# Peptides against a protein of PDB entry 5HDT: the designs that were tried, part 132

Target 1, 163 residues: chain A of PDB entry 5HDT
Amino acid sequence: MVVKTFMDMDQDSEEEKELYLNLALHLASDFFLKHPDKDVRLLVACCLADIFRIYAPEAPYTSPDKLKDIFMFITRQLKGLEDTKSPQFNRYFYLLENIAWVKSYNICFELEDSNEIFTQLYRTLFSVINNGHNQKVHMHMVDLMSSIICEGDTVSQELLDTV
Target 2, 163 residues: chain A of PDB entry 5HDT as posed
Amino acid sequence: MVVKTFMDMDQDSEEEKELYLNLALHLASDFFLKHPDKDVRLLVACCLADIFRIYAPEAPHTSPDKLKDIFMFITRQLKGLEDTKSPQFNRYFYLLENIAWVKSYNICFELEDSNEIFTQLYRTLFSVINNGHNQKVHMHMVDLMSSIICEGDTVSQELLDTV

## One batch from the design tools (peptide; made by RFdiffusion4, then SolubleMPNN)

Design b2_p25_8_s1 (from b2_p25_8, 11 letters changed)
Fold by OpenDDE base, seed 2:
Structure b2_p25_8_s1 (fold): chain B 163 residues (1-163), chain A 25 residues (1-25)
Amino acid sequence: as target 1 above (163 residues)
Amino acid sequence: KYPKPRTFSKEEQEERKKKAHELLS
C-alpha cells in the first residue's frame, strides 16, 4: 500500500526516496487531489504530508502552482478534525501532527500566494478547534499557527486579529 | 531567508514511526 510505504519511510532512505519520487509526483495529480471519495482524499493528504516529511528540507514538487494546490488540498482535509467521534479521526490527527511537527507549510513562505494559503489554514483550524479536542490536538494547532506567525513576514492583519 | 521543513535524528524518526503505528493500528 502506497500510504504505508510513505508512512514508514525515513528521511535518510535515499534509495527509496529515489525509487518512489515519480509516485510522489503522481500522487499530487488532479486525479487524486480532486478524487470524489472523501476517505481517499484523506489518505492522499496523509501521504502528501509524509512526502513533505521524507523529502525535507526540500519538496519534490517544483511547480509553485502545484505546491499551492497541495497545501490548499491538505488544508481542506483538516476540516475532518471537527468530528472527534469519526472513525477517521486518528488519521486526521496524524495529518495535523505531521504538518505541525515537520513544519511542511514552511515551503509556502516563498510562494506568491502564501497569504492565501496561511489564511485558509488559520480559518480552517479556527473553524474546527473546539473544547471537545484533547490537549494534544490543541497543542499541535497552536504550535502550527504560532510557528507560521513567528516565521512569516507577510501575515495579514486580518489573520493576526483572529489569533 | 525562511525556515525549511524540519529534519530529524534517527531517534526522532523511530519514535515518530512507533507513534504512527500505535495511532493508526
Scores: peptide ipSAE 0.734, ipTM 0.967, DockQ to the pose 0.883
Fold by OpenDDE base, seed 1:
Structure b2_p25_8_s1 (fold): chain B 163 residues (1-163), chain A 25 residues (1-25)
Amino acid sequence: as target 1 above (163 residues)
Amino acid sequence: KYPKPRTFSKEEQEERKKKAHELLS
């Protein structure tokens, strides 16, 4: 399956990166971002997170608007972390761990709507974080939030209100 | 000016892959 293909792909797999580039672009289409099935959207988010990992330090997406759509989409999926007993929790954890480790949201610093993206990320993380999460989940959430505060040079009033 | 997504060593990538399979098994 496509999910497994990207999950197992390394950053230095140049031939595979070229082979699956068009598929990576296709996965960012509105068809997948607005898919009616919640589980499918989670799988798409994980694929997109892996795509940012594989093609790092650059992204294969050239449109700033498309990048915004993707990160807003990934952010919305993180709400699934609220249910620790869900059979899909481990996949939500995979998504969180990936974006924290890869620091894919760093792409957003140069986007015009960076403040909107980071504000939504903070709001989402604060909405799902609780004492029921294990230490690893907390560490990844704190790592993401701290990196944005420390590395960002501009912060909107909305983001300041969230902090 | 701004940081970019990270690149990893071969060892880090192998460890990630192992943990991913364990997590999603």
Scores: peptide ipSAE 0.735, ipTM 0.967, DockQ to the pose 0.883
Fold by OpenDDE base, seed 3:
Structure b2_p25_8_s1 (fold): chain B 163 residues (1-163), chain A 25 residues (1-25)
Amino acid sequence: as target 1 above (163 residues)
Amino acid sequence: KYPKPRTFSKEEQEERKKKAHELLS
């Protein structure tokens, strides 16, 4: 499975990174980002999160518009965290843990629409956070949100209102 | 300048993979 391939790939696996680069680019296509199956979209999001991990500190995607699309897409998938009893919850947790650990959203700081991206991220996280989440989920959410506040030069008032 | 996504040591990466397999298997 493609998901497993990227999940098991390390940052210093230069030969594999080169081999799967075209696949990484293809996974960011509208075909996958707009796939009608929510489970497929979740798997795609996990792959993309791992791609940002693998190719860190850079990203293979050069288009600012594509980067925005990807992060808005990943953000939308995080809505699945709301149901802790979902069979896919662990996959959603994997996604959250990855982006919090890797800090892939750091790429967004220099994007023109960074405020929109971060605002949607905050709104999404606050919409899904609940008392059913364990401490680790809360920790990753807080870590992700705090890093954006601390590292960002300017955040929108709307974003600040969510804090 | 803004920070970039993080890089990790081999030890951190191995621990991540172990946890990932435990989580998703």
Scores: peptide ipSAE 0.735, ipTM 0.967, DockQ to the pose 0.902
Fold by OpenDDE base, seed 5:
Structure b2_p25_8_s1 (fold): chain B 163 residues (1-163), chain A 25 residues (1-25)
Amino acid sequence: as target 1 above (163 residues)
Amino acid sequence: KYPKPRTFSKEEQEERKKKAHELLS
């Protein structure tokens, strides 16, 4: 399956990265980003997170508008972290852990709408964080938010109001 | 300029794959 292919792929797998580049680009299409099935969208988000991992420090997506769409899409999927008893929770955790570890949202610093993306990310994380989450989940959430504040440029007033 | 997404050693990547398979098995 496509999900497992990207999940197992390393950053140093140059031949595989070339072979699956077109598939990576296709997964960012509206067909997948706007797929009606919630479980499919979660799998797509995990694939996209792995794609950012594999092709780091760069991304195969060059359009700023497409990058914004992808990160807004990934942010929306993180809402699924609110239900710690869901059968899909481990996959939501995989998504969060990947984003925090890879620092994929660092791509957004150079985007014109970076403030909007980070604001939505913070709002989403604050809306789902609860005492039912284990320490690792909390650490990833805090790590993700703090790294953006500390490493980013001037923080907007809206973002400061959120934090 | 701004920081970029991280790159990892071979050992870090192997550990990640191991944990991922355990998590999603």
Scores: peptide ipSAE 0.731, ipTM 0.967, DockQ to the pose 0.873

Design b2_p25_8_s2 (from b2_p25_8, 13 letters changed)
Fold by OpenDDE base, seed 3:
Formats: C-alpha cells, structure tokens, sequence
Structure b2_p25_8_s2 (fold): chain B 163 residues (1-163), chain A 25 residues (1-25)
C-alpha cells in the first residue's frame, strides 16, 4: 500500500526519502488529484500531507503550479469535515490535524498565487466549521488560520472583513 | 522571510505515528 509507505516514514529517513521520491511525484499527478473516487482522493490527500511532513521544511515538488494544484486539492478535501458523523470523518480529521501541526501551507507563502490558496482555505474552513466539531477540531482550524494571518501578509483585508 | 513547515524530533515523530495509527486503524 502506497499510503502506508509514507505514513510510516520519518523526516530523517534520508535513504527512504530518496528511494520513494519518484512515487511522491507520481502521487501528485492529475490521475490521482482528479480521481473519480472520493475515498481515493481523501487517501491521496492524507498521503500528500504526509509527504509534506516527511520532506519538511522543503517540498519535493519543484513546480509552483504543481504545488498550487496540490494545496488547492487538499483544501477541497477539507470540505469533508462538514459531516462529523461520516465514516470517513477520522481521515478528514487526520488531514486537518496533520496540516495544522506540520504547517505545510507555509510553503504557499512564496507562491505567486498564495492569496488565492489562502483565500480558498479560509472560505473552506468557515464553510465547514460547525457546533458539531469538538474542541480539537476547532483548535486546529483556528491555529491553521491564525498562523497564516500572523506570519504572512497574503490574506486580503477584504476577506478578513467578510469572515 | 516566511516560515517553513515544521520539523519534529524523533520522539515527536514516534508519538505522532502511534496516535495517527490508532486514529486510522
């Protein structure tokens, strides 16, 4: 299982990181990002989140356009957080917790379309946040949003005023 | 200069993997 390979990998596993680099690149292909199966896309998103964790503080993806596609893809998957009773909620929570702890979106600060990426992230999080979420989910959402606002100047004041 | 994704100690990585494996199992 490809997902398990990256789930079990550590940041200091240099030999494995080099060995599976091509696999990491393959997982970011349109075949997986545009996969018709929602469950597959969720697993891909979790795997990509682990890839950003493993290769931190850098990304194995060199193309700014590819990085944008990946983070927009991950952002779209976060919509699944809206249903707290879903059988897949734990995987959505895993995704949220990972990106909040790893702060993988920090890669986006240097991207040309960082404002678009962060705007979509904020809109998505605000669209799915509800009273059914426990304190941990709320904490990760707030942590994710506040870190971007405090560390960067890419978020427009217009968005902040409408939120 | 912008912040980067965080790095973890070996101990933090161990605890993280244990926790998430329980969550996803």
Amino acid sequence: as target 1 above (163 residues)
Amino acid sequence: SYPKPRTFSKEEQKEYKKYRNELLS
Scores: peptide ipSAE 0.505, ipTM 0.900, DockQ to the pose 0.780; fails the geometry check
Fold by OpenDDE base, seed 2:
Structure b2_p25_8_s2 (fold): chain B 163 residues (1-163), chain A 25 residues (1-25)
Amino acid sequence: as target 1 above (163 residues)
Amino acid sequence: SYPKPRTFSKEEQKEYKKYRNELLS
């Protein structure tokens, strides 16, 4: 399956990266980003996260508008972290762990709408973080949020005071 | 320049795969 293909791929797998480049581009289409099925969107988000991982430090997507759409899409999926008892929580955790480790959102720094992206990411993470999360989840969330605060410079002081 | 997404050594990639499999298996 497509999810497994990108999940198992390594950064140094140049031949495979070239082979599946068109598939990576197709997964970022509106058909998948606006798919009506929530579970499908989660799987798409995981695939996109892995795509950013394996093609790092670059992204196969050249359009700034498309990159914005992708990261806003991934951000929306992170809302699923709020329910720790969900059957899909492990996939949401995978998504979080991936983006925290890979630092894929660093691509957004050079985007015109970087402020909007980072603001939404912070708000989303802040809204879902709770005492029900284990230490690893908290660690990744804090890691991402600290990166946003330090590099994004888009979070209001009022929001920070509520932390 | 701005920070970029991270690249991994072969050992780091193996560790990531192991952790991923533990989460999704």
Scores: peptide ipSAE 0.505, ipTM 0.900, DockQ to the pose 0.755
Fold by OpenDDE base, seed 1:
Structure b2_p25_8_s2 (fold): chain B 163 residues (1-163), chain A 25 residues (1-25)
Amino acid sequence: as target 1 above (163 residues)
Amino acid sequence: SYPKPRTFSKEEQKEYKKYRNELLS
């Protein structure tokens, strides 16, 4: 199973990272990012989050356009955090925990469309956050939002005024 | 310069994997 392979891999697994590099590139293809199955897209997002983890501090993807597509894709999956009773909630939480801990979105600061990416991430998190989430979910969401506001050079003033 | 994605010590990697497994089990 491809998802399990990247989930169990460590950052210092140099031989395995080299072995599965082409697979990591393949998982970011439009075939997977635009897959019609919602559950498959969630699994792909979790796998991509782990890829950013194990290849940190650098991503294996060199194209700015591809990186934008990936992070916009991951952002769209985070909408699933709104339903705490979903059978897939723990996997959505896994995605949130990973990106909050790894800080994979930091790659986006150097992208031309960084403002668009961070704006969509903030709007998505703000739209799903509620008092029904436990402390850990809130902690990760607040951590990500704070990172966007504090580290970003340009964040939509309109978005900030809405808070 | 902007911050980069996080790198983990061996101990931090063990902690992350343990926490992840508890969450998904």
Scores: peptide ipSAE 0.495, ipTM 0.900, DockQ to the pose 0.773
Fold by OpenDDE base, seed 5:
Structure b2_p25_8_s2 (fold): chain B 163 residues (1-163), chain A 25 residues (1-25)
Amino acid sequence: as target 1 above (163 residues)
Amino acid sequence: SYPKPRTFSKEEQKEYKKYRNELLS
């Protein structure tokens, strides 16, 4: 299983990182990002989150357009956090915890469309947050939203007024 | 310069591994 391969990999696993680099690049293709199966897209998002983790502080993806597509894709998957009783909620939680811990969205600060990416992330998190989430989920959501507001410098006043 | 994604110590990586089984459950 491809998901398990990247989950089990550490940042200092240099030989494995080199061995699976081509697979990491392939997972960012339109075939996977636009896959018709919702569960497959969630697994792809988790793989991409782990790829950003193990290759940190740099990403193996060099194209700014590809990076934008990936982060917009991951942001769309976070909508699944809205249903705490979903059978797939544990995987959505894994995705949230990973990106909050790794701070993978920091890559977006240098992208031309950083404002669009951070705005969509903020709106998505704000739309799915609810009282049914446990303390850990709330902490990660607040951490990400706070980092966007404090470090983004591009969040519109209109968006802030909606809070 | 802008902040970068986080790098982890050996201890931090061990802590993160505690959550890996949640995805496969």
Scores: peptide ipSAE 0.500, ipTM 0.900, DockQ to the pose 0.743; fails the geometry check

Design b2_p25_8_s3 (from b2_p25_8, 12 letters changed)
Fold by OpenDDE base, seed 3:
Structure b2_p25_8_s3 (fold): chain B 163 residues (1-163), chain A 25 residues (1-25)
Amino acid sequence: as target 1 above (163 residues)
Amino acid sequence: SYPKPRTFSKKEQEERKKEANELLS
């Protein structure tokens, strides 16, 4: 499947990156971002996360509006981390680990609505983090949140007061 | 300038790929 293709693709696979570029662009379409099936949206999010990994340090998406939509979309999917017993938890973990490792959200720093994106990311992570998560999950969440606070400096005081 | 997404060595990428496949097997 498409998810497997991007999951197994490396950053230095220039021929494959060129071959699947159109597919990468298609996966960011409203059809997928607004797909009614929650499991499909999760798979799409994982693909998008891998696309950011593969094409790092750049992104194939040139539209700031599209980038915002994508990261807001990915952020919404992270809510699935709340249920550690879910059959899809490992997929949600994959998503979390990927974005934490790749630091794909760094793309958002130069976006006009970076504050909104980072605020939503922080709120989402804070809302789902719990004692049922293992050390790895916690580490990735803390890594992302620390990056937002320390490097982004875009977190609102209101959000900080919630912590 | 702001930081960008990371690039990885071939070794790191292979390890990631292995772990990912194990995780989602």
Scores: peptide ipSAE 0.717, ipTM 0.966, DockQ to the pose 0.850
Fold by OpenDDE base, seed 5:
Structure b2_p25_8_s3 (fold): chain B 163 residues (1-163), chain A 25 residues (1-25)
Amino acid sequence: as target 1 above (163 residues)
Amino acid sequence: SYPKPRTFSKKEQEERKKEANELLS
């Protein structure tokens, strides 16, 4: 299974990284990003998050437009964190934990549309955070939001004032 | 320059892998 393969892959697994590079590129195609099945999109997002982890500090995706599409896609999936009782919640948690731990969104600082990406990430996290989430979820959400506020100088002051 | 995504030690990666498999088992 592709999801399991990337989940278990290490950053220093050079042979595997080379072997699965083309698959990693294929997973970022519109076919997967716009897949009609919500559960499939979540699995794709987790794979993409693991791909950013595996190939850190660089990304195998060279197109700025593709990178924007991927991070906007991942951001949209985080909305699923709102339902803590969902059977898929652990998968959503995995996604959140990964991006918070790896700091994969750091790639976005150099993108032309970084403001849009970070604004959407902040709005999404703020909209889903609630008292029903455990401490670990809150910690990761706050970590990401703090990173945006402290490092993301492109985030509008209007958004911050609305919080 | 802006910060980059993180790299991890062997120990950190093994711990993450263990926890991930437990979480999604």
Scores: peptide ipSAE 0.714, ipTM 0.965, DockQ to the pose 0.821
Fold by OpenDDE base, seed 1:
Structure b2_p25_8_s3 (fold): chain B 163 residues (1-163), chain A 25 residues (1-25)
Amino acid sequence: as target 1 above (163 residues)
Amino acid sequence: SYPKPRTFSKKEQEERKKEANELLS
């Protein structure tokens, strides 16, 4: 199971990181990012989140356009947090917790389209956050949103006015 | 310079791995 392989891999596992590098690159292909099955897309997002964790502080992806596509893709998956009763909720929570803990979106600060990425992340989190989520979910969401507002130089006033 | 994704201690990584497996088992 590829998902579990990346989930269990550590940052200092240099041999494994080298072994699975090509797979990491393959998982970021349009085939997976645009996969028709939403459950597959969620698994792909979790793998990508773990890839950013494993290869931190760097990323194995060299193309700015590819990085943008990946983070926009991950952002879209976070919409699944809206249904707390879904069988996949724990997987969505894993994704949220990972990106909040790893701070993988920090890679986006170096990208030309950072404003677009952070704007979409903020909008997505704001759209799904509600009083039905438990404390841990709220904590991670607030952590990410605070990071965007405080560190994002280009957060639009329009977004801030909705808060 | 901008911040980067963070690295973790071995202890933190083991705790994360344990919790992740419990969450998704």
Scores: peptide ipSAE 0.719, ipTM 0.966, DockQ to the pose 0.812
Fold by OpenDDE base, seed 2:
Structure b2_p25_8_s3 (fold): chain B 163 residues (1-163), chain A 25 residues (1-25)
Amino acid sequence: as target 1 above (163 residues)
Amino acid sequence: SYPKPRTFSKKEQEERKKEANELLS
C-alpha cells in the first residue's frame, strides 16, 4: 500500500524519493484532501506527514497555498485524537508523533498565513488534550504546543493559562 | 533563518521505522 511505502521510506532513499515524487504531489490534490471518507483522509494525512519527513528539510510542494492547505488538512485530522478508544487511534497517534518528531510545521514559518496555521494547530490540540491520553500522547502534544507558543503570536493568554 | 524540518541519522530512522511498524501492525 502507498501508506506503507511512505512509512517505510528513509530520508536518504534518494532513488525512491525521486520515483515517488509524482505520487507525493498527487496525494496533495484536492481529490484526496477533500475526500469524503474520514478514514481515507487519515491515511492521506499520514502519507503527507511521512512525505514531509522523507523530503526534509525541504518539501516537494512549491506552492505556498498548497502548503497551507496541506497543514490545515493535517491539523483537522488531529481532532481524531479525542477518542482514545477508536480503532484508528494508533493511526492518529502516528500522525501526532510524526509531526512532533519531524517538526514538519516548521515549514509554515515562511508562509504568509503562518499565524492562522499555528493558531488552528494550537486550538485543535488544546481541544482534544485530556487526562485520558497516555504520557506519550501528552508529551508530543506539549512538544508541539510549546513550539507553537514560542513562534505563534495569536494565542490568547487565557488559553495559555489553561494549559 | 527559520528552523526547518529535522533530518535524522540512520540509527534514528531505523528505530522510528521499527516502532511505527509495531504501532500500526
Scores: peptide ipSAE 0.717, ipTM 0.966, DockQ to the pose 0.795

Design b2_p25_8_s4 (from b2_p25_8, 13 letters changed)
Fold by OpenDDE base, seed 2:
Structure b2_p25_8_s4 (fold): chain B 163 residues (1-163), chain A 25 residues (1-25)
Amino acid sequence: as target 1 above (163 residues)
Amino acid sequence: SYPKPRTFSKEEMKKRKEEANKLLS
């Protein structure tokens, strides 16, 4: 399974990183980003999150437009965190925990459309955060939102006051 | 310069993978 391959890979696995580079590029294609199956999109998002982890502090994607597409795609998947009873919730949690831990969205600071990306990320997290989430989920969400607030400068004070 | 994604030690990665595998098992 491709998802497990990247999940188990380390940052210092240079030979494997080179071997799976083309696969990483392929997973970011429109075929996967626009896949009609919601569960497939979630798996793709997790793979992409792991790819950013593995290749950190850099990314294998050279196109700013592609990077934007990827992070907008990942952001959309985070909406799945709203249903804590979903069978896929743990996978959504993995996605959240990964991007918070790796700080993968830091790649976006150098993108021309960084404001759009961070705005969408914040709005998405804010829309799904609720009292039904456990402390770990809240911690990661707050961590991400804090980073956005500090570096993004795209969130209104009114919205911040409601968190 | 802007902050970048983090790099981790082998021990950090090992712990993370253990937790991930437990979570998604």
Scores: peptide ipSAE 0.594, ipTM 0.948, DockQ to the pose 0.750
Fold by OpenDDE base, seed 1:
Structure b2_p25_8_s4 (fold): chain B 163 residues (1-163), chain A 25 residues (1-25)
Amino acid sequence: as target 1 above (163 residues)
Amino acid sequence: SYPKPRTFSKEEMKKRKEEANKLLS
């Protein structure tokens, strides 16, 4: 299974990273990012999160536009955290924990459209965070939001006013 | 310069993978 392949891969697995590079590129195609099945999109997001983990501190994607598309896509999937009773909640939690732990969104700081990406991430996290989430979920969400506020130079006053 | 995605020790990676497999089992 592709999902498990990337999940179990290490950062220092140079031979495997080379072997699965084309697959990593393929998973970022519009076919997967715009897949009609939301469960498939979630799996794709988790794979992409693991790809950023594996290839850290760099990314295998060279196009700024592609990177923007990927992070906007991952951000949209985080909306699934709103339903804590969903059978897919643990997968959504994995996605959140991964990006918080890896700091994969740090790639976006050097992108021209970083403001748009971070703004959407903040809005998404703020929209789904609630008292029903456990402490670990809250911790990761707060960690990400704090990093955006502290490191992001372009957080709008409109967004800050909602806090 | 801006921060980058982080790298992990072998021990950290092993622990996190075990937790992930448990979570998604």
Scores: peptide ipSAE 0.588, ipTM 0.946, DockQ to the pose 0.761
Fold by OpenDDE base, seed 3:
Structure b2_p25_8_s4 (fold): chain B 163 residues (1-163), chain A 25 residues (1-25)
Amino acid sequence: as target 1 above (163 residues)
Amino acid sequence: SYPKPRTFSKEEMKKRKEEANKLLS
């Protein structure tokens, strides 16, 4: 499975990174980003998160527009964190933990539409955070939001006032 | 300059893979 392939890959696996580069690029295609099945989209998001982990500190995607699409896509998937009883919650948690740990959204700072990306991420996290989440979930969410607030100078004051 | 995504040691990567497999088993 493609998900397993990238999940098991290391950052220093240069030969494998080159071998699966085309697959990484293919996973970011509209076919997958706009897939009608939400479970498939979740798997795609996890793969993309792993791709950012593997290729860190850089990314195999050179197009700013593509990067924007990917991070907006990942952000949308994080909505699934709202239901802690979902059978897919652990995979949503994996997605959250990965992007928080890797700090993959740091790629967005240099994007022209960074403000839009970070604003949507913050709004999404704030909308799904609740008392039903355990400490680890809260920590990762706070970590992401803190990084946006502290380093994202373009975050709207309106959003900050909501907290 | 802005920060970049993190890099990890071999041990960290190994541990994370084990935890991921356990989580998603």
Scores: peptide ipSAE 0.594, ipTM 0.948, DockQ to the pose 0.808; fails the geometry check
Fold by OpenDDE base, seed 5:
Structure b2_p25_8_s4 (fold): chain B 163 residues (1-163), chain A 25 residues (1-25)
Amino acid sequence: as target 1 above (163 residues)
Amino acid sequence: SYPKPRTFSKEEMKKRKEEANKLLS
């Protein structure tokens, strides 16, 4: 399965990275980003998060517009963290843990619309955070937001008002 | 320059994969 293939891949797996490069590019197509099935979109988001992990510190996606679309897409999937009793919660947790650990959103600093991406990320995280989340979930959320604020360039006033 | 996504050792990656497979099993 595609999801497990990327999940088990290492950053130094050069032969596999070459073999599955075209598949990684295909997974970022509108067909998958706009897939009508919510569970499929979650699987796609996890694959994309793993792709950013595998190809770090760079990304195989060369288009700034495509990168923006991907991160806005991943951000939207994080809304699923709101229901801690969902059967899919562990997969949403995996998504959060991955992007926080890898710091994949660091790619967005060089994008023209970085402020929009980070604002949407913060708004989404604040909308879903609750006392039902365990310490690890809270830790990853805080780590993700803090790293962007502390290591980023000039942050817009709108983003500061959100935090 | 801005920070980049992180790179990890083989040991760190192995531990993460084990935890991920356990979490999503």
Scores: peptide ipSAE 0.592, ipTM 0.947, DockQ to the pose 0.872

